Peptides against a protein of PDB entry 4GMN. Designs and how they scored, part 78

Target 1, 375 residues: chain A of PDB entry 4GMN
Amino acid sequence: RYANITLLALVTLASIGTDFQETLVKGNQGSRESPISAADEEWNGFDDADGDAMDVDQKSSSGEDQEEDYEEIDVKEDDEDDDDDSITSEMQADMERVVGADGTDDGDLEDLPTLRELIQTAVPQLIRLSNLPIDSDESLTIQSHALSALNNISWTISCLEFANGENANIHNAWYPTAKKIWRKTILPILEADSADLKLATQVTSLAWAVARVLHGETPTDGNPHRKFISLYHSSKQQAGGNSNSIEEPEDPFQGLGVKCIGVVGSLAHDPAPIEVNREVGVFLVTLLRQSNNVPPAEIVEALNQLFDIYGDEELACDKEVFWKDGFLKHLEEFLPKMRTLTKGIDKRTQPELRTRADEALLNLGRFVQYKKKHA

## One batch from the design tools (peptide; made by RFdiffusion4, then SolubleMPNN)

Design b2_p13_5_s2 (from b2_p13_5, 6 letters changed)
Fold by OpenDDE base, seed 5:
Structure b2_p13_5_s2 (fold): chain B 375 residues (1-375), chain A 13 residues (1-13)
Amino acid sequence: as target 1 above (375 residues)
Amino acid sequence: EKPARLPPPPYVP
């Protein structure tokens, strides 16, 4: 009885975290429908430096307009009014406030009571439940559901903008809790060296969500980046041998390999130790060099991580790793391979993967051009 | 502008 109530509460907390994330993602998509005009906008780095755009008049040659008739896929919104009463009116009001509020720089969540209770009351209990001694199938089930709830809450919070002091109240409330999740939940599970790929996938998903907020400020104790790189390689070795390949998730971006890349990429951001950055950067560049044996979604994530890690020339990792270890050459050599890879993805069967690969290819061209100009 | 990366959807158990 108590176990079933605990499991129901954990499933409900996981659902709440998902619904909140979906709403934040939908809210952020409505602002992004500005068609990327095919203007050769040079990648200018991540710095909002007001650098004079030199008008390079490149005469584009007249190629013939093939009107590709874009069939508007009339996505019938099947209004399945599944009144999933999971979202309380108070939670919905908190979500509307988070999307609309210029956050104060205090860790106070007085105006966000549901989010406050999630961070201050629920998450500390979920951390406790994720660290129960595994002595029964019931304790394993409780751990799995606690990890799922922590994952969904952490992912939701990681979808908020925290740049330029945005949502600083939420960031300041979450930051110590995120470090606690890392030290109390993620590290102990990674150190237990379990052969359980389900548990490894859950903890890696949670680690990515946490590391997307903490970045290079993620605790470096025990070199967790090496554990995730090792997990990446171990997951690839297991897929080659036994017909009990965990069915690759239908979503190519939910794969353990993508999650490992996302974690280690996030861990390598400034102010990460240069040696951590180097080991991760070398790992990511090595994936590009070996791209013929790497899933396209992992290549997309590896590129995106490389752009975020090395997009700022003022960072110590630009000089000490990117230039010193010759990463530009590897990115240039990868451009023709990325074009072939992207063209090989069927838009009809894998539309999201194709879109994200087209974007990553565009960004790779821009990033290489930027780095050549700033050499 | 850089295309902003969507996070992967949360793990639904």
Scores: peptide ipSAE 0.029, ipTM 0.743, DockQ to the pose 0.399; fails the geometry check
Fold by OpenDDE base, seed 4:
Structure b2_p13_5_s2 (fold): chain B 375 residues (1-375), chain A 13 residues (1-13)
Amino acid sequence: as target 1 above (375 residues)
Amino acid sequence: EKPARLPPPPYVP
């Protein structure tokens, strides 16, 4: 009886975490007018000086263009207002405040009561449930559902912008809780050395969501980056040996390999210890060198992580790792391989993977040019 | 100036 109530509560919290994410994604799509429009205004600096006004007076003939009356098929956009009646009016009001909140520096979520209760009341209980002694299939099920709820909540919060002091109130409320998830949930599960790939995938997904907010301030105790690198290699060895269908997730970006790269990349951001940054940077650059045997989604994620880690020349890791270990040469040598890889992805069968690969290729070109200018 | 990066699509769990 108590187990079924606990499981129902965990499923409900996991659902709330997902519904909150979908609302954040919809809200962020409205505010992310592509910065392409602003970049097109400044790149008008090519003075087309050679306006040779060749006044070609070609009088050519009045061809009667037959107006083919293309019947405008009035595709009724059925505004399927998927009024997903699941979102409470209070949750929607909290979401509208999160999207509109000029960052008050007070870590008091006074204006965000649902988010406050989620962080302060629900998450501490989920952490407790994820740390129960595993002595039965029931306790394993409770742990899995608690990890799923923590994952969805942590991913949702990680989709908020925290750069430049944005959402500082939410960041300040979440930050100590995120560190508690890391120390109490993630580290103990990683230390238990379980052969359970499902549990490893769940904890790695949660670790990525948490590390996307904590970055280089993620606790480095016990070298967790090495555990995730080891998990990456172990996952590749198991996939190669037993044709027992661990169903690779249909989504290339949901793979354990991508999740491991996302975690270790996030852990290597400033102010991470230089040796942690180096070990991760060498791992990521090694994936690019071995790209013939690496899934395209993992290459896309590894590139994105390299751009985020080494995109600032003022950071200690730029001088002490990027330049010192010669990463620019490896990125430049990878450009033609990335072009071939990206062109090899079918736009019809894998549209998302192709889009993200085209973006990563564009960013790689820009990044290499930037680093060459600042050499 | 930091290179203008195109933001990737948000990861959905």
Scores: peptide ipSAE 0.026, ipTM 0.731, DockQ to the pose 0.501
Fold by OpenDDE base, seed 1:
Parts: structure tokens; C-alpha cells; sequence
Structure b2_p13_5_s2 (fold): chain B 375 residues (1-375), chain A 13 residues (1-13)
């Protein structure tokens, strides 16, 4: 009885986290629809003159419309409003405030009651549930659902803009909680060295969501970047041996490899220790060098991580890692390979992957050109 | 110009 209520609550929290994310994505899409000013290219009408007006005589055939009295069988469709509006009006109002609010620096979530309760009340319980001793299939199920709920909440929050002091109230409320998720949920699971690839995928997804907010301020205790790099390599070795292919997720960007890259890339941002940055940077550049055996989605993510990590020349990692370890040469040598890789992606079968690869290719060209000017 | 990055797609479990 209590377990079923707990599972239902965890499923509901995971749903709420997804629904919030969808609402954020819709809200952010609406804000990115800055009106592309339709350049009214005055398409100067072609003056093609000579269309002879053939006077087609509309013979008014007065067809006597027999009013067949269709007895409107008032089938009351009981609109079972399946108001599976999992998004409460309060959640929607909170999301509209998050998308529209000039970020007040007050770490008070008074105006965001749903988000406050998620961070302050739900997440601490989810952390507890994710740390239960696994002694039964029920405890494993509870852990999995707790990780899913933490993942969805963490991803939703990670989709907020925190640059330039935007959403500072949410950032300030989330930051200590994110560190707690890392230390209490993520690290213990990574240290347990479980051969469970499902659990590893769940914890890696959560770790990515958390690391997208904490960046280089993510706790470095136990060298988590090396654990995720090891997990990346281990996952590639296992996929090659057993014909029980874990069904590659239909979405190439949901693969464990992409998630590992996303985590370690995020961990390597300033102010990460320079050796953490170096180890991650070398890992990412090595993927580009080995690109013939790397899924395109992992290459796209690795490139995007490299751009984010090394996009600022004022950062210590630019001089001490990017230039010192000769990363520009590897990126320049990869540019023609990326063009070939991107062209090899079918736009019909993998439109998203192609779009993201086209963007990453464009950005790679720009990035290489930028770095060459600032050498 | 810094390269623009698209956010990763939302993880739907």
C-alpha cells in the first residue's frame, strides 16, 4: 500500500517535471520567435499582360436543393475532457512567470510556489528515496522512479537562463540542492560500480542535468569526470560484444555516450580545476580524432562542449589547455571530416540529427576562424 | 561571434 502510493507520487513528480519542461520549451520557442522581419522583398510583379478574359457563361442552374431534413441526432459526445492537464493552472502560471520575469536577485521563491515546493519539499525526499538500500525489486523500482523524477526536475531547471543574473532567485534556490543531488545521489551510485547500464544511464542523465547548472563548480570529490569517461568507454566495449543490443534509443541524443559527453563537458567549464579541464578536453578531442567509430550525435555533443569550454580567451583553460595542448590543430583537421559526416546524415530519416550536425559544422568553422584570429 | 549552442533536447524518460 505505501509503496504503491510512493510509486504513484514518484510517477506524478516525473510527469510534472516533464510537463514543466515542455512548457519551458514552448515558452522559450515563443521568445526566440523574434519576428524575423519578413524582408518584404517587393517581388515586383511580372507585368505579363495578355490573359484573354474568356467569358465563361455561368449558367445558373437553379438546382432545387431538396432540404433533406437530416435529423441532427444530437449525439452528445460526452466530451470526456480527458483533462489529463497534468499541468495545473498554478504550474502554468509559475512557468509563465519564470519565462517572463526580470530576474530579481532575491533568492526568494515566494512568487513561484510550485517550483519552491519541488525544490524544497519534493527533491529532498527524492534524494532520500534514490539512496535506499537495494534489497528488493520494489526498492530498485523506487530508486528508478526517484531518479526519473530528479532527472526531469533537474532538466527543467537546467533549461532556464542563468547568464547575466537572469533567474537568480531560482539559481540561488537550486544551487545548494543541485550540489546535494550530486553528493548524495549521483556520487554514491557512481561509486557502487554497478554493471546495471539502465541505472548508469539514469544517473548519467541526472548528472548531466545537474552539471548543466553547476558547471565547473560541480564537486570534484572522487574525480567524477574520470568515472564518466570510464563509463563511456565501458559502454562502448559492452555494445560490441553482446547481441542483446540495448535497443539504441530512437533519439540518437538520448544515448549513454552523448550523456557521458554532456556531463564531462559541463564539469570542465570554468572554474573547474585545470587538470579536470585538460583530461576532459583531451577526451573530447580524442573522440574527434577517432570520429570514424563514433556516433554522429556524440560528435555533435563533443563539439558543442568544446565550443562552450574554450569559447572564452580570458579563461585560464584557453592558454593552459587549448593553446598549450594544440587543440586548434585537431579542430582544423576535423573540419573536413565533419563536413563529410554531416553530409552523410539523411535529412529524411534523421532531421534533428542533421540539423544539429549542420549547426555544429557551421560553429566549428566559425570557432576555428575565431581562434586563428586570436592566436 | 561566439558559436551559438542549441540546448540539448529535453530528456523525456
Amino acid sequence: as target 1 above (375 residues)
Amino acid sequence: EKPARLPPPPYVP
Scores: peptide ipSAE 0.029, ipTM 0.747, DockQ to the pose 0.727
Fold by OpenDDE base, seed 2:
Structure b2_p13_5_s2 (fold): chain B 375 residues (1-375), chain A 13 residues (1-13)
Amino acid sequence: as target 1 above (375 residues)
Amino acid sequence: EKPARLPPPPYVP
């Protein structure tokens, strides 16, 4: 009885975390009505600086009406009206405020009561539940659901923009809680060295969500980057040995390997210790060198982490790791392999993977050109 | 601008 109520509450908190994410994705898609054609932007690095809104004078060149007869693919929207009206009017109002508000610096969530209660009341209880002694299948189920709820909340918050002081109130409220999740939930589970790949996948997903906000300020206690690199290698050895369907997640980006890359990439950002950055950078570049045996989704994630880590030339890791360890040569040598890999992905069967690989290939070309100009 | 990579969808249990 008590367990069923606890499980229902945990499922409800996990659903709330998902619903917030979907609402943020829809809100961010609405603000992105201009697809910035990433195609024509020269790679200018990741300078945080001048918010000079380039007035892109849309010279409407009236190019000729090629009536390409787009056959109206009658995508029957099967209106599965799954009216999962789980989003309360209060949650919608909180999400509209998060998408529209210039974040006040005060860390005050007075205007975001639902998010405040999630961070201040729910998350501390979820951390407690994730740390219960595992003595039964019931306690393992409670831990799994607590991790799922923490994952969904942490992912949702990690989708907010925090650059340039945006959402500073949410960032300031979340930051100490994120560090608490890391120290109290993630590290103890990683230290327990469980052979449970399901638990490892859940904690790694949560670790990625948390590290996407904390970046190089993620607690370095116990060198967690090495634990995730070890977990990456262990996951590859287990998948190769047992033809027991570990259900490869239908989504290539939900794989434990991708999640491990995402965590360690995020941990390597400035102000991470240069040695942590180097170990991660060498790991990521080694994946590119071994790309014939690496899933395409992991290559996409590894490239993208390399761009995020080494895109700024003013950072100490650019000089002390990227240039010193000769990463540019490895990226340049990988370009023809990436073109072959991307072309090998079927657009019809794996449209998302193909789109993300096409983008990563484009960015790799630009990044290599940028780094050659700044050599 | 960094194309804000959408995170993979949360694990739906």
Scores: peptide ipSAE 0.029, ipTM 0.744, DockQ to the pose 0.336

Design b2_p13_5_s3 (from b2_p13_5, 7 letters changed)
Fold by OpenDDE base, seed 3:
Structure b2_p13_5_s3 (fold): chain B 375 residues (1-375), chain A 13 residues (1-13)
Amino acid sequence: as target 1 above (375 residues)
Amino acid sequence: SKPARIAPPPYVP
């Protein structure tokens, strides 16, 4: 009984996180004439796949034809207006204010009460639930749902603009909580070194959402970038052995490999330690060199991460890693391979993957030309 | 706000 109430509350928090994200995406699309493809939603939906359809054994008891005159109870279809009661008017008002550029510098979310309660009240409880001892299937289910709720909240917050001091109040409120999620939820699960790919995918998705806000300020304790690189390689080795058992998600961008690349790319941004940046940069460039055996979605993500990490020539990583380790040569040598890869993607069957690959190819050409002028 | 393209904005050199 208490378990079911806890699970329902966790599902509700995960749903609220979804609806907030959809509202942000819709709001962001309305502000630009250029359609953001729905493809740019790297959010893991709640897989409702654990709908144990209770097989109500319809025991066909051939009981006698009693024509019970079921009085047609005129069930007034109360048009239950499916008022999608998921988005409260307070949540919508908070979202409209967050899209507005006038973030007061006060880390007090006084004007954002729903977001404040999510960060200050819900997230600390979710961290606690994700860090319970796993001693039963019920405890494992609670952990999974707590991770899903943390994922959705963290992804939604990571879709906010924080550049140039935008949303500074939200950033300042989230930043210590994001570091707490990292240290209390993500690191303990990564250190447990579980063979559970479902759990690994959930924690990696959450880690990406958190790292998209913290970037190079993500705690480097225990070298987590090496754990995600190891997880990337381990996931590829397991997929190669059991061709039947890893349902690769239908969306190529929801794969564990893409998520590992997104995490380590985000961890390598300034002010990350130069050795962390180098290890990640070498990993990403190595994927491009091995592109014949790498899924196209992982190549797209690896390129995007390389552009974001090395786009600024004033950063220490430009001189100490990009130029010193000869990355420009590898990018230039990859450019004809990327053209072939992108042309090989069928626009009819994989329109999203083709669009993102066409964009990454365009950006690669521009980036190589930029770096050649600034050599 | 600039829509957060989860894809980086097309690199404008």
Scores: peptide ipSAE 0.025, ipTM 0.692, DockQ to the pose 0.086
Fold by OpenDDE base, seed 5:
Structure b2_p13_5_s3 (fold): chain B 375 residues (1-375), chain A 13 residues (1-13)
Amino acid sequence: as target 1 above (375 residues)
Amino acid sequence: SKPARIAPPPYVP
């Protein structure tokens, strides 16, 4: 009875975290529909500023109009009003306020009571539940659901803009809690060296969400970047041996390899120690060199991480790692391979992967040109 | 215009 109530509460917290995320993603998509004019804007690094969508003027060469009569399959959206009554009117009002909020810098959440209760009341309990001794199938189930709830809350918060002092109240409230999640939940699970790939995937997803807010201020105690690099390599070795590999997630971007890349990329941002940055940068560049054996989604994520880490020439990592270790040459040599990789993705069967690969290819070309101009 | 880095979709459990 108590276990079922705890599980229901954890599932409900995970659902609230997902619904809040979907609301924020829809809000951010609505702001991006401004038709940006295809001016030759020089690539000035990846600032966390509102990345204006590049109108790719694909000069379609005039291929012959085969009028394929697309029968408009009138998919009646049966509006199954799944009234998921889980979202209170107060939660919805908090979600709407977060999408429109002029951030205060005080870390006060008086105007965001639901988000305040999630951060201050729910998350500390979820951290406690994720640290229970695993002595039963019930304790393992509770840990998994607590990690899922922490993941969804942390991902939701990591999709808020915090650049230029935006949402600073939420950032300041979340930041100490994010460090607690890292130190109390993530590190102990990583140190336990569990062979459970499900648990490893859950903790790595949570670690990515947390590291997307903490960046290079993520605690470097115990060199967690090396643990995630080791986990990346271990996951690839296990997939090769037993035909009961965990079914690769249907979404290529939900793979453990992508999540490991996302974590270590986020950990390598300024003000990360230069040696942490170097070890991560070398790992990412090595994936590009070995791209024939790397899933396309992992290449896309590795490129995106390299662009964000080394997009600013004023950062110490530009001189001490990017230029010193000769990363530009590796990126330039990878351009023709990326073109081949991207063209090999079927637009019909993997539309998202193709779109994200086309974007990463475009960005790689621009990044190489930028770095050549600033050499 | 810089291509917006599409935030990775949250892990939906």
Scores: peptide ipSAE 0.028, ipTM 0.746, DockQ to the pose 0.591
Fold by OpenDDE base, seed 4:
Structure b2_p13_5_s3 (fold): chain B 375 residues (1-375), chain A 13 residues (1-13)
Amino acid sequence: as target 1 above (375 residues)
Amino acid sequence: SKPARIAPPPYVP
């Protein structure tokens, strides 16, 4: 009984996260300039926000591990069995406000009560449930659903614009929670060295969503980038040996390999340690060199990550890694291979993969020209 | 402002 209620609540939280994500994706599609208009613009790097480094006076508040006494939310059995998968009117209002926020209203989370409760009340419980001892199929199911809910929430939040101080209230509320997810959920699961590829895929998806917000500020404890690189290689070895269909996800961008690339790419952004950046950059460039044996979706993701990591010439990683390790040469040598790869994708059978490959090819050409001008 | 890359659609999990 308790487990069924817990599972239902976890499914509901996961659905909520998905529906919010779909709404945000639909909202953001309206503001995207067509690839045609952006083609005529001279590449001048990426508009990473002029970080006025908010002197977040990291007062080293000694994180006394306040064991936040998780008050048992006495889940009042309000047996309103309204399986109304309907977004509550309050939640809909919060979603419409987040989508419609022209970035000038730094409204506190006081103005987003449902999102506040999701971050402050629901996510901590999901972190707890994801950390249950696995002693039964039931506990494994609870963990999987908790990870799915955390994934969907984290992905939804990671689809908000945080550039130029947009959604700063949401960013500031999410940031400590995202670090808590990383430390309490992601790291322990990665350290358990489970042979479960399903669990590895779930935790890697969550890790990517979290790292898309935290970037180089993601905790580097235990060298998580190396764990994800190792997981990438291990996943390739397992797929090659047993023709037992671990059903390759029908979507090429849902693959564990893409997710691993997305995580490590995000982890390598400034202010990541230069050695973390180097190890990730070398990994990504090595994928391009070995592209004949790499799925096209992983190449697209690896290119996008390389652009985002090395798009700013003012960053220490540009001089210390990109130029020192000769990445421009590898990118230039990859251009003709990328053209061949992209042309080999059938627009009829794989329209998304083709579109994203055409975009990545265009960006690669622009990026190489930019870096040659700034050499 | 530096011209941004043509951003692909966000990943949907």
Scores: peptide ipSAE 0.030, ipTM 0.738, DockQ to the pose 0.413
Fold by OpenDDE base, seed 2:
Structure b2_p13_5_s3 (fold): chain B 375 residues (1-375), chain A 13 residues (1-13)
Amino acid sequence: as target 1 above (375 residues)
Amino acid sequence: SKPARIAPPPYVP
């Protein structure tokens, strides 16, 4: 009886975290519907460009009106209003405030009561539940649901912009809690010698969400990057041997390999120790060199991580790792392989994977050109 | 601009 109520509460918290993420993603997509006319912008690094409004003199080139009569395919969105009314009016108001907040206010989460209660009241209980002794299938189920709820909350928060002091109140409230999740939930589970790939996937997903906010400030105790690299390699060895296909998740980006790459990439950001950065950078570049045997989604994620880690030339890792270890040569040699890989993805059967691969290919070309100019 | 890494969808229970 108590266990069923606990499980229902955990499922509800996981659903709340999902719905919150979907709305933040939709809100952030709506704000990003400025089509990044990415085509002609030269890669200028990942400098925190001071928001000097580039006065884009829109030279109105009067391009001729080719009225291509795009037949409005009236895709009747069957509004399957599955009104999963899981989002309270208070949660929706908090979400609208988070999306709309020019959040320069170093203030308490006073204006975000639902998010405050999630961080301050729910997450500490979820951490406790994820740390229960596993002595039964029921305790394992409780741990799995607690990890799912922590994952969804952590992913949602990791989708917020925190650059330039944006959402600083949320960042400041989350940061100590994120470190607590890392130390109390993630590390103990990673240190438990569990052959459970499902549990490993859950904890790695949570670790990625947490590391997307903490970056190089993620606790380095016990070299967690090496544990995730080891887990990556172990996952590849198991997938090759047992025809107990844990059904490769239908989404290529939900694979344990992608999640491991995402974690270690995030851990390698400044101010990570230079040796952590080097070990991760070498791992990622090695995936590109071995790309013939690596899933396309893992290559896309590895490229994106390399761009984010080494996109700033002022960082110590640029000189001490990127240039010193000759990463530019490996990226340049990979460019024709990436073109072949991307072209090999069927747009009809894997549209998202193809889009992300096309973007990663474009960014790779720009990144290589940028680094050649800044050599 | 960093291309927004679309976070993988959360675990649907």
Scores: peptide ipSAE 0.028, ipTM 0.749, DockQ to the pose 0.305

